# Peptides against a protein of PDB entry 4N3Y: the designs that were tried, part 43

Target 1, 83 residues: chain A of PDB entry 4N3Y
Amino acid sequence: ETRDQVKKLQLMLRQANDQLEKTMKDKQELEDFIKQSSEDSSHQISALVLRAQASEILLEELQQGLSQAKRDVQEQMAVLMQS

## One batch from the design tools (peptide; made by RFdiffusion4, then SolubleMPNN)

Design b2_p13_8_s3 (from b2_p13_8, 6 letters changed)
Fold by OpenDDE base, seed 5:
Structure b2_p13_8_s3 (fold): chain B 83 residues (1-83), chain C 83 residues (1-83), chain A 13 residues (1-13)
Amino acid sequence: as target 1 above (83 residues)
Amino acid sequence: as target 1 above (83 residues)
Amino acid sequence: SEIAALQQRFDAS
């Protein structure tokens, strides 16, 4: 009868609302995860960029040192041949 | 003597070169890691964005269904009161 | 925020 129909529809309405609330929560959690992941990645990348830059500086120093060492070897070889 | 100096400097040169090569390799590996990490993150975020969009569509459907159910309940209540 | 707007519309209906 009509009363039973109303009760059934009320149940369906509650079920739909519960599902809606759950879905809204899930969406929010997903958005939060994306935001946090992006921030973490950004910070990590920034740190790694700094490390790479430090390595670049070290490389330049090593290259300079190597060049100097090469020149020094050549100089000493010249001295040796002059002796 | 000078010969010994030359030999020492040659060793230093080799050591410097070895360190330089190692540092260059380390830098390359770091750059590769950054690149791969960024690509992986980008793909992951894109997938999650799509999932979020799908959830949004579902939410809209649920809201529409809920609204319809609400109207149906009201209609049936009216029928009940008219009987 | 879009879903919040939808919810508000739904509640107002």
Scores: peptide ipSAE 0.043, ipTM 0.467, DockQ to the pose 0.076
Fold by OpenDDE base, seed 3:
Structure b2_p13_8_s3 (fold): chain B 83 residues (1-83), chain C 83 residues (1-83), chain A 13 residues (1-13)
Amino acid sequence: as target 1 above (83 residues)
Amino acid sequence: as target 1 above (83 residues)
Amino acid sequence: SEIAALQQRFDAS
């Protein structure tokens, strides 16, 4: 029946529109997530790079200190052996 | 006492070496984390971009279907009104 | 903005 077909098509139209709106929302959320995720990752990576660089400087200082400590021990040993 | 000083310096040397090794490990872990995090994020973003693009295509199809459904409803309404 | 363009085309159809 024509009337039934009209009602069916109206339902299909509503369903399609609902799906369209849902899909549009989903796409927007994905795009927003991409943007936010990229920014978050970029900031975190930058922070980690800085931490790594700070660690490198600390390592250099520790190596220098270690070398000095080694020399100090050797010097003290020499003094000890001569006493 | 010289002997006590030597022992103290040996302890300091061991402690410094332990800290150096710890710091080296920490730095390596941070660098590895940066690399892995960047790769993970890049892959995830690429996947999301593809999903967004697929959603866009679906939206186009839904819009076309919606337009057709609208026309079909209107046509059926016209037929109904003339019956 | 592509969705907006698509929506505009849809509305104009």
Scores: peptide ipSAE 0.046, ipTM 0.473, DockQ to the pose 0.043
Fold by OpenDDE base, seed 4:
Structure b2_p13_8_s3 (fold): chain B 83 residues (1-83), chain C 83 residues (1-83), chain A 13 residues (1-13)
Amino acid sequence: as target 1 above (83 residues)
Amino acid sequence: as target 1 above (83 residues)
Amino acid sequence: SEIAALQQRFDAS
């Protein structure tokens, strides 16, 4: 019976080792995925931020142009009425 | 000629306004996308972190079990040799 | 590297 117990324990040890190795691999894959996902998101967000900044510059330029155009129209209308 | 200039400026003003509105919409959409993307990534990363933590707990439990099993095997072998 | 540290601890036990 003692011999049988030893053999059973050896089997359990091997099984535990196999499960451990599998779990370690799974954990590493998850950590790698998290790292990669975070990096990918960071890069894309940065690109979109730059794009948004470009749009902001364009927006400001257009607003300035619109304001100037409005003033120009008003000035020309005033001249027209005066003549 | 002055009247023609005024009409031209009015057209330019309308065009500038249309472009401004478009640009404002585009900028807002980009900002909304960035916000949503960041939130989605954050939620997924959090879930994966929890999963990794669960695997870590399992790993530690398995390592403890493996160590105990190893000791048990050694103990049983010692008893067997002694008998 | 936590998993590596755990493995090292296990091996040392």
Scores: peptide ipSAE 0.053, ipTM 0.478, DockQ to the pose 0.042
Fold by OpenDDE base, seed 2:
Structure b2_p13_8_s3 (fold): chain B 83 residues (1-83), chain C 83 residues (1-83), chain A 13 residues (1-13)
Amino acid sequence: as target 1 above (83 residues)
Amino acid sequence: as target 1 above (83 residues)
Amino acid sequence: SEIAALQQRFDAS
């Protein structure tokens, strides 16, 4: 019957609308999450990059200091052996 | 003393190297994670987009059907009233 | 929204 078909279609239409709305909401939430997550991770990565750079500078300075200290010891030993 | 300074610098150098290596590893792992996470999320979002599109098509079809069914009912009622 | 637009089209038909 046509009237019953109308009622069925009305219900199906409401259900379709509800599902569409839910899907759109879920999609938006996921997009928001990935955006926020990316921003958070980017900040964390930037901090680690800076820390790595600081360590690299420290390493180079320590290597220079170590080399110089070694040379100083060798020079002092040479002087002592001459006396 | 110079010799003691050398020993201290050697230890500090090793510690600096260890920290640098750890930081580089941590940074790499985080970058890998965010890359993988982004790919996973992208796939999920794409699936939701397709589902939303399907719902949208269904909604349009149901709306057309409902409108036609309503018109059919009205036409049938009009015919019955004339007899 | 797309849903709102669809509803308006439906109501106008």
Scores: peptide ipSAE 0.058, ipTM 0.492, DockQ to the pose 0.009

Design b2_p13_8_s4 (from b2_p13_8, 7 letters changed)
Fold by OpenDDE base, seed 5:
Structure b2_p13_8_s4 (fold): chain B 83 residues (1-83), chain C 83 residues (1-83), chain A 13 residues (1-13)
Amino acid sequence: as target 1 above (83 residues)
Amino acid sequence: as target 1 above (83 residues)
Amino acid sequence: SRIEALQQRLNAS
């Protein structure tokens, strides 16, 4: 009986070790995935932020152009009125 | 001629306004996308972190179980030696 | 732990 108990416990120990190893690997894979995903997201967001910034610059330029065009129209209208 | 110039400038102004409006909408869409993407990523990462934490707890439990099992085996071997 | 460190990084972002 005692021998049988030892055999049983040895089996349980082996099973526990196998499960532990598997779980450790799974944990590592999860950590690696999180790290990679986070880095990818960060890079993507950074790229999009740069794009948004470029668009903002263009908008400012367009606004300035519009203002200038408005002034030009007003000036030409004044000239037209003079003739 | 002056009238023609005014007409031309008015057209240019309209075109500029149209482009400005379009660009403003595009900028807003980009900002919304960045915000949504960031939130989605944050939620996903948080969920994965929780999963990893649960795995860590399980690993600790398994380690404790293994240590206990080892002690149990040693005790049973001692009993076996006594008989 | 490493998991806790990950959580801290996430919270800090």
Scores: peptide ipSAE 0.039, ipTM 0.475, DockQ to the pose 0.014
Fold by OpenDDE base, seed 2:
Structure b2_p13_8_s4 (fold): chain B 83 residues (1-83), chain C 83 residues (1-83), chain A 13 residues (1-13)
Amino acid sequence: as target 1 above (83 residues)
Amino acid sequence: as target 1 above (83 residues)
Amino acid sequence: SRIEALQQRLNAS
């Protein structure tokens, strides 16, 4: 009876150890995944921010061009009216 | 000739304005996307971190259980040897 | 502790 109990406990010990090892592995994999995912997201967002910056520069240039074009039209019309 | 030039410039002005408006819209959409993407990523990562925390708690419990199981086996063996 | 570090990094971002 006592012998049987010891055998049972030994089995439980082995099972607990196996489960522990599995859990340790799973935890590590999850942590690695989180880290990698965060890095990937950061890089992707940074790339998109760069694209947004390019768009902003273009917008500024277009605004300047629009203003200048308006002035050019007005000037040419003035010349035309005087001719 | 001058009249034609003015007409050309007026067309260019309209085109520039249209392009400006389109660019403004595109920029806004991109910024909104970046913001939303960042929020989504943050939430997802947070959820995964919670799962990792649960795994860590389980790991600690398993470690305690393993240690106790070992002690139990040793105690039972000692009893057995004295019987 | 490692998980806490991950959380801290996330919160700091």
Scores: peptide ipSAE 0.036, ipTM 0.477, DockQ to the pose 0.014
Fold by OpenDDE base, seed 4:
Structure b2_p13_8_s4 (fold): chain B 83 residues (1-83), chain C 83 residues (1-83), chain A 13 residues (1-13)
Amino acid sequence: as target 1 above (83 residues)
Amino acid sequence: as target 1 above (83 residues)
Amino acid sequence: SRIEALQQRLNAS
């Protein structure tokens, strides 16, 4: 009776240990996935931010060009009116 | 001559304005994409963190079970040796 | 814990 009980508990102990090991592995994989996903997103967002900055520079250049074009038109119109 | 020059510059002005408007739209779309992507990633990571926490609770329970099983085995072995 | 560290990083972002 007692002997059988001990053997049963030994089996339960082994099973519990196996399950613990499995769960520890699963947890680690989840943590790694979260870390990797976050890093990937961070890098992607950084790249997109740089692209947005490039577009911002282009916007500024276009604004300057637009302003200059306006001034050029005004100057030429003045010349036309005075000729 | 001057008249033609003015007309040319007026066209250039319109073209520059159109391009500026287009670029502004593109920039806004990029910013919206970055924002949405970041939010999506944040929510996904949060969900995964909750899952990891659930696994952590399970780990703790398994550790307790393992420790208890060990103690149970030790107690039963002591009884066996003394019988 | 590692999970807490991850949560802190997420919250700080």
Scores: peptide ipSAE 0.036, ipTM 0.475, DockQ to the pose 0.014
Fold by OpenDDE base, seed 3:
Structure b2_p13_8_s4 (fold): chain B 83 residues (1-83), chain C 83 residues (1-83), chain A 13 residues (1-13)
Amino acid sequence: as target 1 above (83 residues)
Amino acid sequence: as target 1 above (83 residues)
Amino acid sequence: SRIEALQQRLNAS
């Protein structure tokens, strides 16, 4: 019956529209998540790079300290041998 | 006493070397983490982009379906009115 | 340096 067919089509239209709205929302959420995730990752990585840079400076300082300590030990040993 | 000073300096040298090794390891771990995090984020983002792209196609299909459904309802209503 | 290289990679991404 045509009347029943129309009612069925109206239901299908409503259902399709509901799914469309849902999908639009889901798409937007995904795009927002991509943006947020990218920004968060970028910030986190940059922070870690800064920490690594600080560690590099510390390594240089420690290396210099070790070299100095070695020289100091050698010098003190020389003094000890002479005494 | 010079002998004791030498022993102290030797200890300091060992301690400094231990810290240097630790810091070198920490630096490497940070660099590895940065690399891994960046790669993981890139892969995740690309996957999400693909999902968003799929949703876009679905949206287009649903939009087309809605338009068709509307036309179908209108056509059926016209038939109903004529009967 | 290695750190500078990492920073360059980050900036290029």
Scores: peptide ipSAE 0.038, ipTM 0.485, DockQ to the pose 0.015

## One batch from the design tools (peptide; made by RFdiffusion4, then SolubleMPNN)

Design b2_p14_1_s1 (from b2_p14_1, 5 letters changed)
Fold by OpenDDE base, seed 3:
Structure b2_p14_1_s1 (fold): chain B 83 residues (1-83), chain C 83 residues (1-83), chain A 14 residues (1-14)
Amino acid sequence: as target 1 above (83 residues)
Amino acid sequence: as target 1 above (83 residues)
Amino acid sequence: SLQQELEQFSRILD
């Protein structure tokens, strides 16, 4: 019966619309997540890079300090051995 | 006394070396983390993009389906109203 | 001797 067919189609249409809305929302959420994730990662990496750079500076300073300390020790050893 | 000075310098040198090694390790860990984090994020985002694309396809299909369903309903309503 | 000890230390620094 046609009336029954129409009602069935109406239900199907509503269901399809609901699914469409859900899919649209899901897509949007994914896009937003991708954007946010990328931004967060970028900022975190930038911070880590800065920290690594600080370590690099310290490394260089420590290397220089070690070299000087080595020289100082060697000089004092010479003095001691000569005395 | 020179001997005492030498011993002090030896200790300082050892301490400096320990700190240097630690700093080198820390730097390496940071660099590795940055690399890994970036790679992980990239892969995750790629996967999410693919998922979003799937949703896009579904969206298009659902839209087409909805349009057809709408037409079908309208046609049947016309038949019903004319009967 | 102290001298020997210092020489050993010096070698470590090389």
Scores: peptide ipSAE 0.024, ipTM 0.471, DockQ to the pose 0.006
Fold by OpenDDE base, seed 5:
Structure b2_p14_1_s1 (fold): chain B 83 residues (1-83), chain C 83 residues (1-83), chain A 14 residues (1-14)
Amino acid sequence: as target 1 above (83 residues)
Amino acid sequence: as target 1 above (83 residues)
Amino acid sequence: SLQQELEQFSRILD
């Protein structure tokens, strides 16, 4: 009966719409999560890169100091041998 | 006294070397952490993107179903009005 | 001797 068919299709349409709404919400939540996660990770990695760069600068300074100390010791040894 | 100076410089050199080694280790650990963190995040984000894409496909299917259901209901209503 | 120690130290630094 046509009237019954219409009612059945109305129910099907409502169910389809409900599923669509749910899926849309789920997708949006995933997108939001990805966006936030990516941003947080990006900031965190950037901060760690800066720390690594600070260590690089310190290493350069220490290497220079080590080289100078080596030269100083060698110079003093030369003086000692001449005295 | 030169001998005392040499001994002092030897100590300074040892201390400088110790600091250099420590800093090198710290830097390497930071670099390793950044690399691993970045790779892990990249893989995680990629997986989530794939999930979002799956939701997109499902949405398309549901939208098509919804449109078809709408057309079917409208067709049945037309039949009902003609009968 | 001190000379020997200094020589060894120099080798380590090289």
Scores: peptide ipSAE 0.023, ipTM 0.470, DockQ to the pose 0.006
Fold by OpenDDE base, seed 2:
Structure b2_p14_1_s1 (fold): chain B 83 residues (1-83), chain C 83 residues (1-83), chain A 14 residues (1-14)
Amino acid sequence: as target 1 above (83 residues)
Amino acid sequence: as target 1 above (83 residues)
Amino acid sequence: SLQQELEQFSRILD
């Protein structure tokens, strides 16, 4: 019966619309999560990069200090040999 | 006294070397952490991107279904009006 | 000797 068929189709349409709405919401949430996660990671990595760079600077300073200390020891040894 | 000075410098040199070694280790650990963290994030985001794409496909299918259902309802209503 | 000790230390630094 046509009337019953129409009612059935109306129900199907409502169900489809509800599912569409749900899917759209889920998709949006997923995209938001990806965005936020990416930003969080970016900030964290940037901070750690800065720390690594700071360590690099310290390393260079220590290397220079070590080289100077070596030279100082050698100089003092030379003085000792001359005494 | 020169001998004492030399010994002092030797100690300083050893200390500097120890500190250098420690710093090098710390730097390496930090770099390894950055690398691993980046890889982990990359994998996770890639997986989520795929999920988002799957949702996109489903959304498109639902939209098409909704459109078809709408047309079907309209067609049946037209038939009803003609009866 | 002191000389030997200094030489050994110098060698370590190289």
Scores: peptide ipSAE 0.023, ipTM 0.469, DockQ to the pose 0.006
Fold by OpenDDE base, seed 4:
Structure b2_p14_1_s1 (fold): chain B 83 residues (1-83), chain C 83 residues (1-83), chain A 14 residues (1-14)
Amino acid sequence: as target 1 above (83 residues)
Amino acid sequence: as target 1 above (83 residues)
Amino acid sequence: SLQQELEQFSRILD
């Protein structure tokens, strides 16, 4: 019966539409997650880079201090040997 | 006293060296962490992109199915009205 | 796929 066929197809259409809407939502949520994850990673990496830079500065200062201390020791040792 | 001064400076030198080594280690570990984190993020994002692509394919299929179903309903309704 | 199912059912109803 044609009437029954139409009703069945209308039901299928509604079901398909519901599935479509769900899939669209899922896709959008996934894309949003990807975007957010990327941004978060970028921010974290930037922060870590800054920390690494700070450590680099400290390293340079320590190296300079070490070199200076070595020189000072050498000078004092020279005085000691001549005393 | 010169001798005492030398000994003090030697101690300071050792302490500075220890601090230097520690800082170098910390810097290296931080850089390694940054590298690993970046790689992990890249891999995860790639995987998520693939999932998004799969969802896109499904979405397209559903949209096509929906359109076809709509056409079928319209055809059947035309038959119904003419019966 | 849903599309395949819909098409199949449509053909049956024809």
Scores: peptide ipSAE 0.045, ipTM 0.481, DockQ to the pose 0.069

Design b2_p14_1_s2 (from b2_p14_1, 5 letters changed)
Fold by OpenDDE base, seed 5:
Structure b2_p14_1_s2 (fold): chain B 83 residues (1-83), chain C 83 residues (1-83), chain A 14 residues (1-14)
Amino acid sequence: as target 1 above (83 residues)
Amino acid sequence: as target 1 above (83 residues)
Amino acid sequence: DLEQELREFSRILE
Protein backbone atom coordinates (compact mmCIF):
# COMPACT_ATOMS: atom_id res chain seq x y z
CA GLU B 1 0.00 0.00 0.00
CA THR B 2 1.49 3.25 -1.19
CA ARG B 3 0.57 5.36 1.80
CA ASP B 4 2.25 2.92 4.11
CA GLN B 5 5.27 2.83 1.86
CA VAL B 6 5.52 6.59 1.99
CA LYS B 7 5.38 6.59 5.75
CA LYS B 8 8.06 3.93 5.87
CA LEU B 9 10.29 5.93 3.60
CA GLN B 10 9.71 9.06 5.63
CA LEU B 11 10.84 7.23 8.70
CA MET B 12 13.90 5.94 6.92
CA LEU B 13 14.66 9.43 5.74
CA ARG B 14 14.42 10.78 9.25
CA GLN B 15 16.71 8.09 10.53
CA ALA B 16 19.24 8.74 7.83
CA ASN B 17 19.12 12.45 8.48
CA ASP B 18 19.69 11.93 12.16
CA GLN B 19 22.67 9.76 11.42
CA LEU B 20 24.03 12.27 8.98
CA GLU B 21 23.69 15.07 11.49
CA LYS B 22 25.43 13.03 14.14
CA THR B 23 28.24 12.07 11.82
CA MET B 24 28.70 15.64 10.74
CA LYS B 25 28.96 16.72 14.33
CA ASP B 26 31.46 13.98 15.06
CA LYS B 27 33.55 14.99 12.11
CA GLN B 28 33.57 18.59 13.20
CA GLU B 29 34.62 17.60 16.68
CA LEU B 30 37.45 15.56 15.24
CA GLU B 31 38.63 18.44 13.12
CA ASP B 32 38.51 20.78 16.08
CA PHE B 33 40.41 18.30 18.17
CA ILE B 34 43.08 17.87 15.54
CA LYS B 35 43.48 21.60 15.21
CA GLN B 36 43.68 22.18 18.93
CA SER B 37 46.01 19.27 19.49
CA SER B 38 48.35 20.45 16.78
CA GLU B 39 48.45 23.93 18.19
CA ASP B 40 49.04 22.69 21.70
CA SER B 41 51.82 20.40 20.58
CA SER B 42 53.41 23.13 18.55
CA HIS B 43 53.45 25.52 21.48
CA GLN B 44 54.80 22.93 23.85
CA ILE B 45 57.54 21.87 21.50
CA SER B 46 58.48 25.47 20.84
CA ALA B 47 58.85 26.06 24.54
CA LEU B 48 61.03 23.01 24.90
CA VAL B 49 63.15 24.07 21.98
CA LEU B 50 63.73 27.42 23.62
CA ARG B 51 64.71 25.67 26.80
CA ALA B 52 67.12 23.47 24.90
CA GLN B 53 68.63 26.51 23.27
CA ALA B 54 69.16 28.13 26.63
CA SER B 55 70.89 24.98 27.77
CA GLU B 56 73.06 25.06 24.70
CA ILE B 57 74.23 28.55 25.54
CA LEU B 58 74.97 27.48 29.08
CA LEU B 59 76.91 24.50 27.83
CA GLU B 60 79.03 26.69 25.63
CA GLU B 61 79.75 29.03 28.50
CA LEU B 62 80.66 26.14 30.73
CA GLN B 63 82.97 24.74 28.10
CA GLN B 64 84.70 28.06 27.84
CA GLY B 65 85.02 28.24 31.58
CA LEU B 66 86.43 24.76 31.73
CA SER B 67 88.96 25.51 29.07
CA GLN B 68 90.05 28.62 30.89
CA ALA B 69 90.28 26.79 34.17
CA LYS B 70 92.37 24.10 32.57
CA ARG B 71 94.73 26.66 31.17
CA ASP B 72 94.98 28.39 34.51
CA VAL B 73 95.79 25.15 36.24
CA GLN B 74 98.40 24.34 33.67
CA GLU B 75 99.99 27.72 34.08
CA GLN B 76 100.09 27.43 37.83
CA MET B 77 101.56 23.97 37.57
CA ALA B 78 104.22 25.23 35.24
CA VAL B 79 105.18 27.91 37.72
CA LEU B 80 105.27 25.34 40.44
CA MET B 81 107.44 22.94 38.49
CA GLN B 82 109.87 25.67 37.55
CA SER B 83 110.27 26.84 41.12
CA GLU C 1 100.62 29.68 47.86
CA THR C 2 100.70 28.25 44.37
CA ARG C 3 100.09 24.66 45.33
CA ASP C 4 96.96 25.62 47.18
CA GLN C 5 95.84 27.71 44.26
CA VAL C 6 96.27 24.77 41.95
CA LYS C 7 94.23 22.55 44.19
CA LYS C 8 91.51 25.17 44.35
CA LEU C 9 91.42 25.46 40.60
CA GLN C 10 91.34 21.71 40.23
CA LEU C 11 88.31 21.59 42.46
CA MET C 12 86.64 24.33 40.49
CA LEU C 13 87.41 22.48 37.31
CA ARG C 14 85.85 19.31 38.63
CA GLN C 15 82.78 21.20 39.73
CA ALA C 16 82.41 22.85 36.38
CA ASN C 17 82.87 19.56 34.61
CA ASP C 18 80.20 17.95 36.73
CA GLN C 19 77.83 20.75 35.91
CA LEU C 20 78.66 20.48 32.25
CA GLU C 21 77.97 16.77 32.24
CA LYS C 22 74.68 17.28 34.00
CA THR C 23 73.60 20.01 31.65
CA MET C 24 74.60 17.94 28.67
CA LYS C 25 72.52 15.08 29.94
CA ASP C 26 69.56 17.35 30.54
CA LYS C 27 69.84 18.75 27.06
CA GLN C 28 69.95 15.30 25.58
CA GLU C 29 66.87 14.30 27.52
CA LEU C 30 65.05 17.36 26.26
CA GLU C 31 65.98 16.59 22.70
CA ASP C 32 64.86 13.02 23.08
CA PHE C 33 61.60 14.16 24.59
CA ILE C 34 60.96 16.61 21.79
CA LYS C 35 61.66 13.97 19.21
CA GLN C 36 59.44 11.41 20.84
CA SER C 37 56.66 13.89 21.46
CA SER C 38 56.72 15.05 17.87
CA GLU C 39 56.58 11.53 16.58
CA ASP C 40 53.76 10.60 18.90
CA SER C 41 51.77 13.65 17.95
CA SER C 42 52.35 13.04 14.29
CA HIS C 43 51.12 9.49 14.53
CA GLN C 44 48.09 10.42 16.55
CA ILE C 45 47.12 13.21 14.23
CA SER C 46 47.58 10.96 11.23
CA ALA C 47 45.26 8.43 12.76
CA LEU C 48 42.67 11.07 13.46
CA VAL C 49 42.95 12.39 9.94
CA LEU C 50 42.29 8.93 8.60
CA ARG C 51 39.29 8.65 10.85
CA ALA C 52 38.01 11.98 9.64
CA GLN C 53 38.44 10.85 6.07
CA ALA C 54 36.44 7.73 6.77
CA SER C 55 33.73 9.90 8.24
CA GLU C 56 33.81 12.07 5.16
CA ILE C 57 33.18 9.06 2.98
CA LEU C 58 30.33 8.00 5.21
CA LEU C 59 28.86 11.46 5.07
CA GLU C 60 28.94 11.42 1.32
CA GLU C 61 27.26 8.05 1.25
CA LEU C 62 24.62 9.23 3.66
CA GLN C 63 24.00 12.30 1.57
CA GLN C 64 23.51 10.12 -1.44
CA GLY C 65 21.17 7.91 0.49
CA LEU C 66 19.19 10.84 1.75
CA SER C 67 18.88 12.28 -1.70
CA GLN C 68 17.68 8.98 -3.02
CA ALA C 69 15.25 8.56 -0.19
CA LYS C 70 13.88 12.01 -0.78
CA ARG C 71 13.36 11.25 -4.42
CA ASP C 72 11.69 7.98 -3.58
CA VAL C 73 9.34 9.67 -1.17
CA GLN C 74 8.52 12.32 -3.70
CA GLU C 75 7.83 9.73 -6.33
CA GLN C 76 5.58 7.77 -4.04
CA MET C 77 3.75 10.90 -3.04
CA ALA C 78 3.25 11.79 -6.65
CA VAL C 79 1.75 8.40 -7.31
CA LEU C 80 -0.46 8.82 -4.31
CA MET C 81 -1.66 12.25 -5.32
CA GLN C 82 -2.38 11.10 -8.83
CA SER C 83 -4.39 8.12 -7.71
CA ASP A 1 26.51 23.19 1.85
CA LEU A 2 25.86 20.04 3.79
CA GLU A 3 24.72 21.75 6.94
CA GLN A 4 22.21 23.79 5.02
CA GLU A 5 20.98 20.68 3.30
CA LEU A 6 20.52 18.97 6.63
CA ARG A 7 18.54 21.90 7.94
CA GLU A 8 16.30 21.78 4.94
CA PHE A 9 15.80 18.07 5.31
CA SER A 10 14.93 18.54 8.94
CA ARG A 11 12.47 21.25 8.07
CA ILE A 12 10.80 19.12 5.44
CA LEU A 13 10.47 16.26 7.87
CA GLU A 14 8.85 18.37 10.56
Scores: peptide ipSAE 0.050, ipTM 0.512, DockQ to the pose 0.008
Fold by OpenDDE base, seed 4:
Structure b2_p14_1_s2 (fold): chain B 83 residues (1-83), chain C 83 residues (1-83), chain A 14 residues (1-14)
Amino acid sequence: as target 1 above (83 residues)
Amino acid sequence: as target 1 above (83 residues)
Amino acid sequence: DLEQELREFSRILE
């Protein structure tokens, strides 16, 4: 009977719509998660890069200091040998 | 006394070298951490993107199904009204 | 817009 068929189709449509809504929400949540995760990682990496840069500066300073210290030692030893 | 000065400078040089070595190791560890963190995040995001794509496909299928169901209902109702 | 489409579908089913 056509009337019963219509009712059945309407039910199927409602069920499909419910599933569509659910899937849409799930997809949106995944996209939001990806976005948030990417932002968090980006911020963390940026912070770590800054820390690494600080270490780089310190390394350069230490290297210069070591070079100077070596020169100073050599100079003093030269004086000592002449005495 | 020059000899004592040389010994002092040598000690300072050793200490500076120790600090340089330590800082170099710390910097390397940070760089390795950044690299690993970036790779891990990239892999995770890629996996989530694939999941989102699966949801996208499902959504498209559901949308098509809903559109067809709507058309079917309307067609059946038209038949019903004619009877 | 999927949300808009869903709203329309819901309206049709009312």
Scores: peptide ipSAE 0.051, ipTM 0.514, DockQ to the pose 0.009
Fold by OpenDDE base, seed 2:
Structure b2_p14_1_s2 (fold): chain B 83 residues (1-83), chain C 83 residues (1-83), chain A 14 residues (1-14)
Amino acid sequence: as target 1 above (83 residues)
Amino acid sequence: as target 1 above (83 residues)
Amino acid sequence: DLEQELREFSRILE
């Protein structure tokens, strides 16, 4: 019966619409998650990069200090040898 | 006494060297962590992007189906009206 | 636009 067929199609349409709405929400949630995750990772990595750079500076300072200390020892040894 | 001064400087040099070695290790560990974290995030994000793309395809299919269903309902309604 | 279309579909089906 045509009327019954129409009602069936209307139900199918509603079901399809509901599924479409759900899928849209799921997609949006996923996109938001990706965005947030990327931002969080970016900020964390940036902070860690800064820490690495600080360590680099410290290393350079320590190397310079070590070189100077070595020279100082050598200098004092020379003085000792002359005593 | 000069000899004692030299011994002190030698100790300081050893201490500085030990600290330098430790700092170098710490820096390397940090760099490795950054690299690993970045790779992990990249892979996860890529997988999620693929999921989002799959959802996009589904949405397009559902939209097409919904449009067709709408047309079918309209067509059947027209038939009903003529009955 | 998709959200708008869905809203219209929902309205039509009401």
Scores: peptide ipSAE 0.048, ipTM 0.511, DockQ to the pose 0.009
Fold by OpenDDE base, seed 3:
Structure b2_p14_1_s2 (fold): chain B 83 residues (1-83), chain C 83 residues (1-83), chain A 14 residues (1-14)
Amino acid sequence: as target 1 above (83 residues)
Amino acid sequence: as target 1 above (83 residues)
Amino acid sequence: DLEQELREFSRILE
């Protein structure tokens, strides 16, 4: 009968509204998560990039030091050989 | 004496070389980590964006459904009232 | 403005 049909439709409407509210909340949380995750990752990556750059500088210094040390050893060897 | 100086320099050279090797390894690992982390985050974010888009579609469908349901209820109420 | 839309739908159900 019509009355029962109306009540059923009202229930369906409430259920749909509840789902709508939930979905809106979930969507907002997802958007917030994406934003926060992106920012966090970006900061972490930037920090690691700087760390890698520092290591690059150290590498260059070590290479120069090794080259100099090699030359020093060779010079000392020459002195030793002519003694 | 010169011989001992040479031996000392050789040791220093080996130590520097070991540190150079370690630093090169560390730098490479950092670069690999940055690359992998960026890719992982990008994929995750993309997936969540698509999920949010799906939720948006659902929201639109629910809104349309709610509007229709409201009209249906109103129509049924009108029928009930004239019975 | 989904929040506003939700409020409107809630009102419809009152």
Scores: peptide ipSAE 0.049, ipTM 0.514, DockQ to the pose 0.009

